# Ledger of designs, part 69: peptides against a protein of PDB entry 3S8F

Target 1, 157 residues: chain A of PDB entry 3S8F
Amino acid sequence: VLTLFVAVPSLMTAFTVAASLEFAGRLRGGRGLFGWIRALPWDNPAFVAPVLGLLGFIPGGAGGIVNASFTLDYVVHNTAWVPGHFHLQVASLVTLTAMGSLYWLLPNLTGKPISDAQRRLGLAVVWLWFLGMMIMAVGLHWAGLLNVPRRAYIAQV
Target 2, 166 residues: chain B of PDB entry 3S8F
Amino acid sequence: DEHKAHKAILAYEKGWLAFSLAMLFVFIALIAYTLATHTAGVIPAGKLERVDPTTVRQEGPWADPAQAVVQTGPNQYTVYVLAFAFGYQPNPIEVPQGAEIVFKITSPDVIHGFHVEGTNINVEVLPGEVSTVRYTFKRPGEYRIICNQYCGLGHQNMFGTIVVKE

## One batch from the design tools (peptide; made by RFdiffusion4, then SolubleMPNN)

Design b1_p12_6_s4 (from b1_p12_6, 7 letters changed)
Fold by OpenDDE base, seed 4:
Structure b1_p12_6_s4 (fold): chain B 157 residues (1-157), chain C 166 residues (1-166), chain A 12 residues (1-12)
Amino acid sequence: as target 1 above (157 residues)
Amino acid sequence: as target 2 above (166 residues)
Amino acid sequence: DLLRELLLLVEG
C-alpha cells in the first residue's frame, strides 16, 4: 500500500519540472495554453536531450505504478514488459540526460562553443536515439503484455 | 526578479499539481477497476514457507521425482518441483486435465524462473523458499516451462515440460 | 487482440 504512495512525491516532482518548463517558455515569449512549448530552445541539443528523456520517462513512470501494483505486477513481471520499462527509465531518461549534460558541459569546460554542424548532428543523434528507444519500448511493452518472457530467446508468440 | 519569478512559478505549479493528483487518481482507478473485474485470475501471495536448499534433494517431498505428483483429493494434486541449474524436476510433469494443481516449487542452488507458456503461471523460485502456485489446466497437451531469471551459463537452455493428460 | 490477450493473462 505504501509503495503506491511513492507515486505522490514522484508525480509532484515530475510536474514541478513541467511547471518550470512552462515558466521558461513563457519567459521566452510563448503565450497561450501551448505556445510556451514552441518557445523553448528546441535548437539546442543540451536542452532537447533531457526533455526527450523526460518525455520517455512519463510512460515509464506510469509503468512504474503498474510494476509497483501487486496484482498488475503479476501480469507483467519477468516479461518483456520489464525491459521495456527499463529502457524508458535508463536508456532514455538517464542516457539522454547524460547526452544533454555533455552537450552543455564540454563547451563550457573548454570555452569553445560547438559548431553549427556539431549542433545539428547533436540534434539528429538525440532525436534518433529517442525515436529508437520509443519504438523498442513500445514493442517490448506490447510483447510483455502478450506474455513474452524476458531473458529468453524463444517465445510462444 | 526572483520574487516575481517565484510568484509566477507558484501559479503554474498549482495547475500542474492538480493535474498530477488527477493522474494519480486515474491510475488508482484503473488499478481498482482491474481488480474489481479480474480478481479471479490473480494468484494471491502465499504464506512464507521455507526449506533447506542443501538437503532438499536428499530428503523430503522434492527428493524423488517419481513421487513428486501427489494426489491430495479426488481432483486435486500437489506437485513438488525443483528448479535447478539447469532444468526442472520432474521433467516432464504429468498432471490430469481439469484437476486443481498446486505447484510447490523450490531451488537447491540459485534463483530460477518458472514461466509456463500458455498460462499465467510466472514465478521466481528462490533457494530456501517454496513458491506455491495453484492452477487448473483446462486443455490437454504440452506446456513448456521457461526459466526467465538468469541463473548461470546454461540459463538459456533451461526448459521443462508439463504434460496435461485427458 | 492485445486486449484479449491481456484479459486472458489476468483471468486465465
Scores: peptide ipSAE 0.021, ipTM 0.788, DockQ to the pose 0.109
Fold by OpenDDE base, seed 1:
Structure b1_p12_6_s4 (fold): chain B 157 residues (1-157), chain C 166 residues (1-166), chain A 12 residues (1-12)
Amino acid sequence: as target 1 above (157 residues)
Amino acid sequence: as target 2 above (166 residues)
Amino acid sequence: DLLRELLLLVEG
């Protein structure tokens, strides 16, 4: 159980980012317990993408604790659970962060702001990506709990 | 102004840090609960047992598939299984219903998986190591063994069968 | 600089 304290640095890092978001939201005029969330720039895909990645990373992180548990890993190891975890950690967080970075980088490098149409399209892409990843991740985790094996094209369920 | 900003940031960080620690304890508690309520269903790691993968096919208990199933006591058997590219031996593995089966699984070549459908048997098989799994089949029938660790071009077709006899 | 030029070509 003490091995699980390895999660402490990761949690600290994750929630310091959350603290930064709260601070930013409050600077933008957000008030109250949740008002700061609404005040964040949800109209900017460069912001939305990595934030959605972070949100996907939360259940992934919880899964990481499970995977790191010797006892619980016996249940989930080499099942569809593991790919589900990876899709949250890599295909969601890393990928969405990369997508978000491009929405910042390209305008910066070209010196041209993105058009409103491009912005709206970007938002749609990011949200749809996130939605798809969440559906797939939930499905994979569920399948894993039903003992669907990893790296196999067949299963008893 | 800088001091005020610093204090504000610290307050937010402290709050979120407290939340993070709380969540950590929640996760630990959930794990502890799971262990407390389901320990009987968990197969603990056994003692490390080593074999020579280069000779395991020629000598020892894995050498003859016909002798792979060994009765070790009343209603108790040990089954010496090889996972290899690309299959299992013996195949099929025949065991009686209701008997306590100890699987001793190793590999002569690369890492394989040993996942038995309909059971909680799911282990990686490493060359040079013996994986030990104990299980009692309560229902007769055929149980498919699936390799869930990539082992080469024939990985997707690597299957075995356990036949549980009444 | 080359990357910037290429991106400018692609982006318009």
Scores: peptide ipSAE 0.000, ipTM 0.789, DockQ to the pose 0.011
Fold by OpenDDE base, seed 3:
Structure b1_p12_6_s4 (fold): chain B 157 residues (1-157), chain C 166 residues (1-166), chain A 12 residues (1-12)
Amino acid sequence: as target 1 above (157 residues)
Amino acid sequence: as target 2 above (166 residues)
Amino acid sequence: DLLRELLLLVEG
């Protein structure tokens, strides 16, 4: 039980970011319990990418707690579950944050704003990436629970 | 107005922090529930047992594969298994159906995996340590052992077999 | 069109 308290700082950080998003959404005219979400700039890939990363990180974080649990880790350790967790943490949050940063950084470095076509392409890339990652992550977690081994090309299932 | 903005941010942070704490308790509760209802059959961890990996092949219970299966009681066996680059010994491991099997697994070289298909047996095997796993095979047949920890160039071909006899 | 825009972005 004490080991799980390690999650407290991470949760505090994550929800501080969420608080910032709510504040931003309300400043943009969002009202009510969920209206602030709709008010966020979903037309900007530099915003959408890291937010999708955060969304993917939520189940990943929960998985982190599972992996840190002695008894539950016995079930999932060195199965396809572990790569599933990694893809949520690294290939989702980290990668999407990097993509989002790129969509902000390149226009600033070049001094040229992105075109509307570039913006739409960026949105497509980010959403498709997120969708693909979620499908793969769910598949890997599911396979892991079915005892598909990690680092093996064959499985009984 | 910086003051108003600061106050608003603080209010949102307090709300989300409260939510954070609530979620923490939910996660703990879910883990507890899962342990209580779905993990009754999980193999408990054994005590720490050490062995010298440099001599394990020459002396001791792992030295002779022909003597690896030891009957320790009525319908109880201990199997001394070596995981090495790149295979398992003994291979095959022959055990009777319905018997309680205690696997004592170690490595003379590098870290390996011991994943038995069709079972919940899945442990890492560290040189210098003995992994202990208890299992009773209810169904006769062949069970494949897979190395699920990268151990070198031949990792992908590192397999063993447990034969459960009626 | 999107490919062209991407190339233009990369060229800076």
Scores: peptide ipSAE 0.018, ipTM 0.782, DockQ to the pose 0.013
Fold by OpenDDE base, seed 5:
Structure b1_p12_6_s4 (fold): chain B 157 residues (1-157), chain C 166 residues (1-166), chain A 12 residues (1-12)
Amino acid sequence: as target 1 above (157 residues)
Amino acid sequence: as target 2 above (166 residues)
Amino acid sequence: DLLRELLLLVEG
């Protein structure tokens, strides 16, 4: 009940952020249904990191509803599904947001912009992190659905 | 300009909210599919039942492992299982193939898990509470019970066995 | 390597 209650304002926030991104993209010259996405500053790791975090948080949020359901929780509880959910929420959104914050905060605090090499490295780090996290998350969720237990070194499959 | 920006933002929000409504139906469908495909064979039939964990070993249906399996009908059994640090009682649990088995599981000490490999039986076992799970084993053989809730230094070695006889 | 880059950023 509590989780579902919190889910409503969270969804509202998520879609508000999405609307803000669309608005920003259109202000940057993006047109059409999807053109605004391409117009966003994908060359900036401070932007890319939290956005990728948000993208990873979407399936995590859906998983939260699953975990909060009495009938569905019986299926997934204490399986590898749960760590998969946590990694989407913490290791993707929280971690990537923190990473992105550093790429924005440090240059602004020091007054020194990052070099082009540092920018490229930052982009590589963020994208590789996201990719690895998605692979792991999909694997853990899949394993969970196959009834791989949590907190055990053995599994039937 | 502020007014124009506000109206523009609202338009985008409306679009995304419409999209969200569509996604809601998709999520409901996915949830329904998951429920339908992953819950077969196990029915949580438990009611909120309480026991005293301090006396459960000395008196009551969990006290004697030799009497843990009780026939309640022609093809129906109740099995009173203790999960403890670090094992299960009785062990092995012997039940007939094709019989409806009602597991009543509790703990005398700390929280444990009761996860039966090869099945979708997966419940937490709390001291003072009785977990009830109904299952019918269609295939004979040995099924391993795994503790999937950390319960101490011996957690990783805490296993049991269900032997299903023809 | 990331740590080194961050240190370089802070130190100038």
Scores: peptide ipSAE 0.022, ipTM 0.755, DockQ to the pose 0.013

Design b1_p12_7_s1 (from b1_p12_7, 7 letters changed)
Fold by OpenDDE base, seed 5:
Structure b1_p12_7_s1 (fold): chain B 157 residues (1-157), chain C 166 residues (1-166), chain A 12 residues (1-12)
Amino acid sequence: as target 1 above (157 residues)
Amino acid sequence: as target 2 above (166 residues)
Amino acid sequence: DLFYEVYALLLS
């Protein structure tokens, strides 16, 4: 019940953030239905990291509703599905947001901008992290649907 | 200037809110799809039953593993299972093929899992509560019981076996 | 270099 209750304001917040991103992209010269996305600062790891985190959070949030469903929980509870959900929420959104925060915070605290090499490395780290997390998450969710148990080193499937 | 920016933001918010409504229906559809494809054999939860975990080993239907399997009717059995640190009793659990089996599972110590491979039986076993699971084994053979809830140092080795006889 | 900056911040 509580999960479903918080789902509504969370969705509202998520789409508000998306609206802000669209506005920002259009201010940066993006036009058309999707042109604003390209206009966003994808060359900045401080931007890319939390955005990728948000993208990973979307399916995770949907999974939260599934987990909170009385009937659907019978299918997914204590299977690999659950770790898949948690990793999307914590290891993607929270972790990537933390990474992005560092890429913004440290230059501002020191007054020194990061080098181009550091920027490129940061982008690589963030994208690789996201990619790995998505692979793992998809695998865990799939395994969960195949009744692979959580907290067990063996499985029939 | 600030007013213009505000109007622009509102326009985008309105658009995204409309999109959000559409996505809501998509999510509902996905949930419905999941229910339709993965819940065909869902075992309904039993009624809440309580037991005293401190005496369950000493008296009652769980006290004697030799008396754990009770025939309650034609082709119908009740199996009183204890999940404990670190195993299950009786072990093995022997039941006939094609019979309706009602598992009454409880724990004398800590929370355990009761996950039967090859089936959709997957419940948590709480001390003081009786978990009820109804299942009919259509195929003979051995089914492994796995504890999928961490219960201590021996958790990883906590297994049981259900033997379905022809 | 990034490690150095973090190190410097922690020791500042």
Scores: peptide ipSAE 0.011, ipTM 0.756, DockQ to the pose 0.011
Fold by OpenDDE base, seed 1:
Structure b1_p12_7_s1 (fold): chain B 157 residues (1-157), chain C 166 residues (1-166), chain A 12 residues (1-12)
Amino acid sequence: as target 1 above (157 residues)
Amino acid sequence: as target 2 above (166 residues)
Amino acid sequence: DLFYEVYALLLS
């Protein structure tokens, strides 16, 4: 149990990011307990993408605690649970952050702002990606708990 | 104002820190609850045992698949299983229903997986180490062994069978 | 249209 306190630094990082988001939202005019969320720039794919990545990273982080647990690892190791975990970590946070970075970087490099159509397309892409990722991740974790092995094309449940 | 911003940030950080710590304890509590209520379903690691992977095929309890199943007591057996590229021996593994089976699994070549469908038996098999798993089959029939650790070109076809006899 | 928009975005 004491080993699980290794998660503290990661949680500290997470709350710092969350605090930054709240601060930014309040600077943009958001008020109240949750009003700052609405005030964030949800119309910008460069913002939405990494934020969705962060949201997906939360359950992935929780899964990290499970995976790092010596006893619980016997339950989940080399099952579909593991791919579910790293898809939340890599295919959500890392990939969506990369997508968001692209939406920021390309306009700056070319000196051309993205069109409204491109912006809307970008929003659709990142939201659909997030949705698909969450569905897949939930499915993989569920399958893992049902003892579906990884690296195998067959399973008996 | 730098000072005002600093104070505001600190206030938000304190709130989120409290939330984060609370969630940490929730996670720990959930894990503790799971362990407390599901201990019977968890297979603990045994004592570390070492073998020489270069000689395990020639001498010792893994050398002869015909002698792999050893009765160690009343309704108690030890099965010496070799996971290799690309299969298992003995194959099939024949054991009685209701008997306590201790699997001693090792590899002569590379890392393999030993995942038995329909059971919670799931271990990695490392050359030079012996994986020990204790299990009692309550239902007769055939149980497929699946390699769930990539081990080479034939990994996807690496299967074994445990036959539980009435 | 989708491919064009993606292409345009990547090369814009």
Scores: peptide ipSAE 0.015, ipTM 0.786, DockQ to the pose 0.013
Fold by OpenDDE base, seed 3:
Structure b1_p12_7_s1 (fold): chain B 157 residues (1-157), chain C 166 residues (1-166), chain A 12 residues (1-12)
Amino acid sequence: as target 1 above (157 residues)
Amino acid sequence: as target 2 above (166 residues)
Amino acid sequence: DLFYEVYALLLS
């Protein structure tokens, strides 16, 4: 029970970020319960990338609570579930945030804005990355629940 | 304007904090659901037991693989298993169908995994510590033991076999 | 087996 309390400050932080996004969306003219989402700059890969990372982090965070649970960890430990979890945390959130940061940083450092073609390519990259990562993560979690071992090339199933 | 923005942010934060609390309950529910559906409410647990990894091969219940399977009751056995680089002993492990098996697993060298296919047996094996797992094999046949913790160059080839006899 | 194959494919 005490271990689960560690999730509280993490959730508070995550939802504070969400609050910032809502505020930003409403400043951009978004209205209603969900209208603020549409108002966010989805045409900017520097924005889209980290947001997609956050979306991947949600199920990853839930999985983190599972992994931290003594009883549930027995089920998932050293199975494909674990790689599925950290790919959501590292290869999705961290990596996409890095990608997004790059899309912002390079134009600012060089003083040259990205072209429209580069922008579109950037959007394609981050969306494809997210899609691929989600497919892989779902597969890994599913395999883990079927007791596919981690760090092994063979499985009964 | 800045103060107005600050107040607005606080309002949104309050809403999302409320949502976060709701999600906490959802996660608790998910934990309960997972326990009910995937573990059937049975979670193996054992007491901490220590052993000297430097002498485990020379003396004690792990020293002789021919005596690794010990009958402790009419339908109960204890199996003393060593996970080492790179294999398991005894190999194969022979046990009767329907008997309650208590595996006592340790390592003389490095950390290994003990993952038995077709079962829920999946534990890490630490030198100096004895892992205890209780299981009853309902179906006869061969069950493969897989090392799922990297233990060196031969890790990928580290397998064992449990033979369940009718 | 099928699920493992998919797993392996996704990791490749």
Scores: peptide ipSAE 0.018, ipTM 0.785, DockQ to the pose 0.045; fails the geometry check
Fold by OpenDDE base, seed 2:
Structure b1_p12_7_s1 (fold): chain B 157 residues (1-157), chain C 166 residues (1-166), chain A 12 residues (1-12)
Amino acid sequence: as target 1 above (157 residues)
Amino acid sequence: as target 2 above (166 residues)
Amino acid sequence: DLFYEVYALLLS
């Protein structure tokens, strides 16, 4: 009940954030239905990281609703599906947001901007992290649907 | 102009909120589709039932593994299973093919899992509570029971077997 | 170089 209670407000919040991104992108010169996305600062790891986290949160959030559903929970509970959900929510959204926050926070705290090399490295890190997490999450969800158990080192499948 | 900015933001918010609502319905539809197409081989067959975990090994239907399989009707059985640190009893559990089996599972010690490979039987077993699962094995053979809830140092070695006989 | 960059980033 609690999960479902917060699901709708969370969705509304997420899409409000998206609205803010669209506005920002259009202010930066983006036009058209999707042109505003391209106009966003994709060269900044402090921006890219949390956005990628949000993208990972979309399937994760949907999975949260599934996990909270009585009937569907019987299917996915204590299977590899659950860790897959966790890795989207924690290892993707939270972690990438933390990474992005650091890329903003440290320069501001020290008063020293990050070098171009550091920026490029940061971009590589967050993109590779996201890619790895998506592969892992998809695999875990798939395995979960195949009834691969959680907290077991062996499975029939 | 602040007013223009607010108005623009509001317009985008309205659009995205509409999209949000649409996506909500899509998600609901996907859940419904999953439920409609999913084959449920396991039926929760009981309401909350309590037992005393401190005496469950000494008295009651779980006390004697030799009496764990009880025929309750034509082609219907109840199996009283204990999940404990670290195994299951009876072990093996022997049931006939095609029979409706009601598993009554509880624990004398800590929380365990009861996951039957090759089936969708997958429940947590709590001390003091009875987990009830109804299932019909259509294929004969051996089905491994695994614990998928951490229960201690021997958790990874906690296995059981269901033998389905023709 | 990679180690240095990571180190520098953390201690920036």
Scores: peptide ipSAE 0.016, ipTM 0.746, DockQ to the pose 0.013

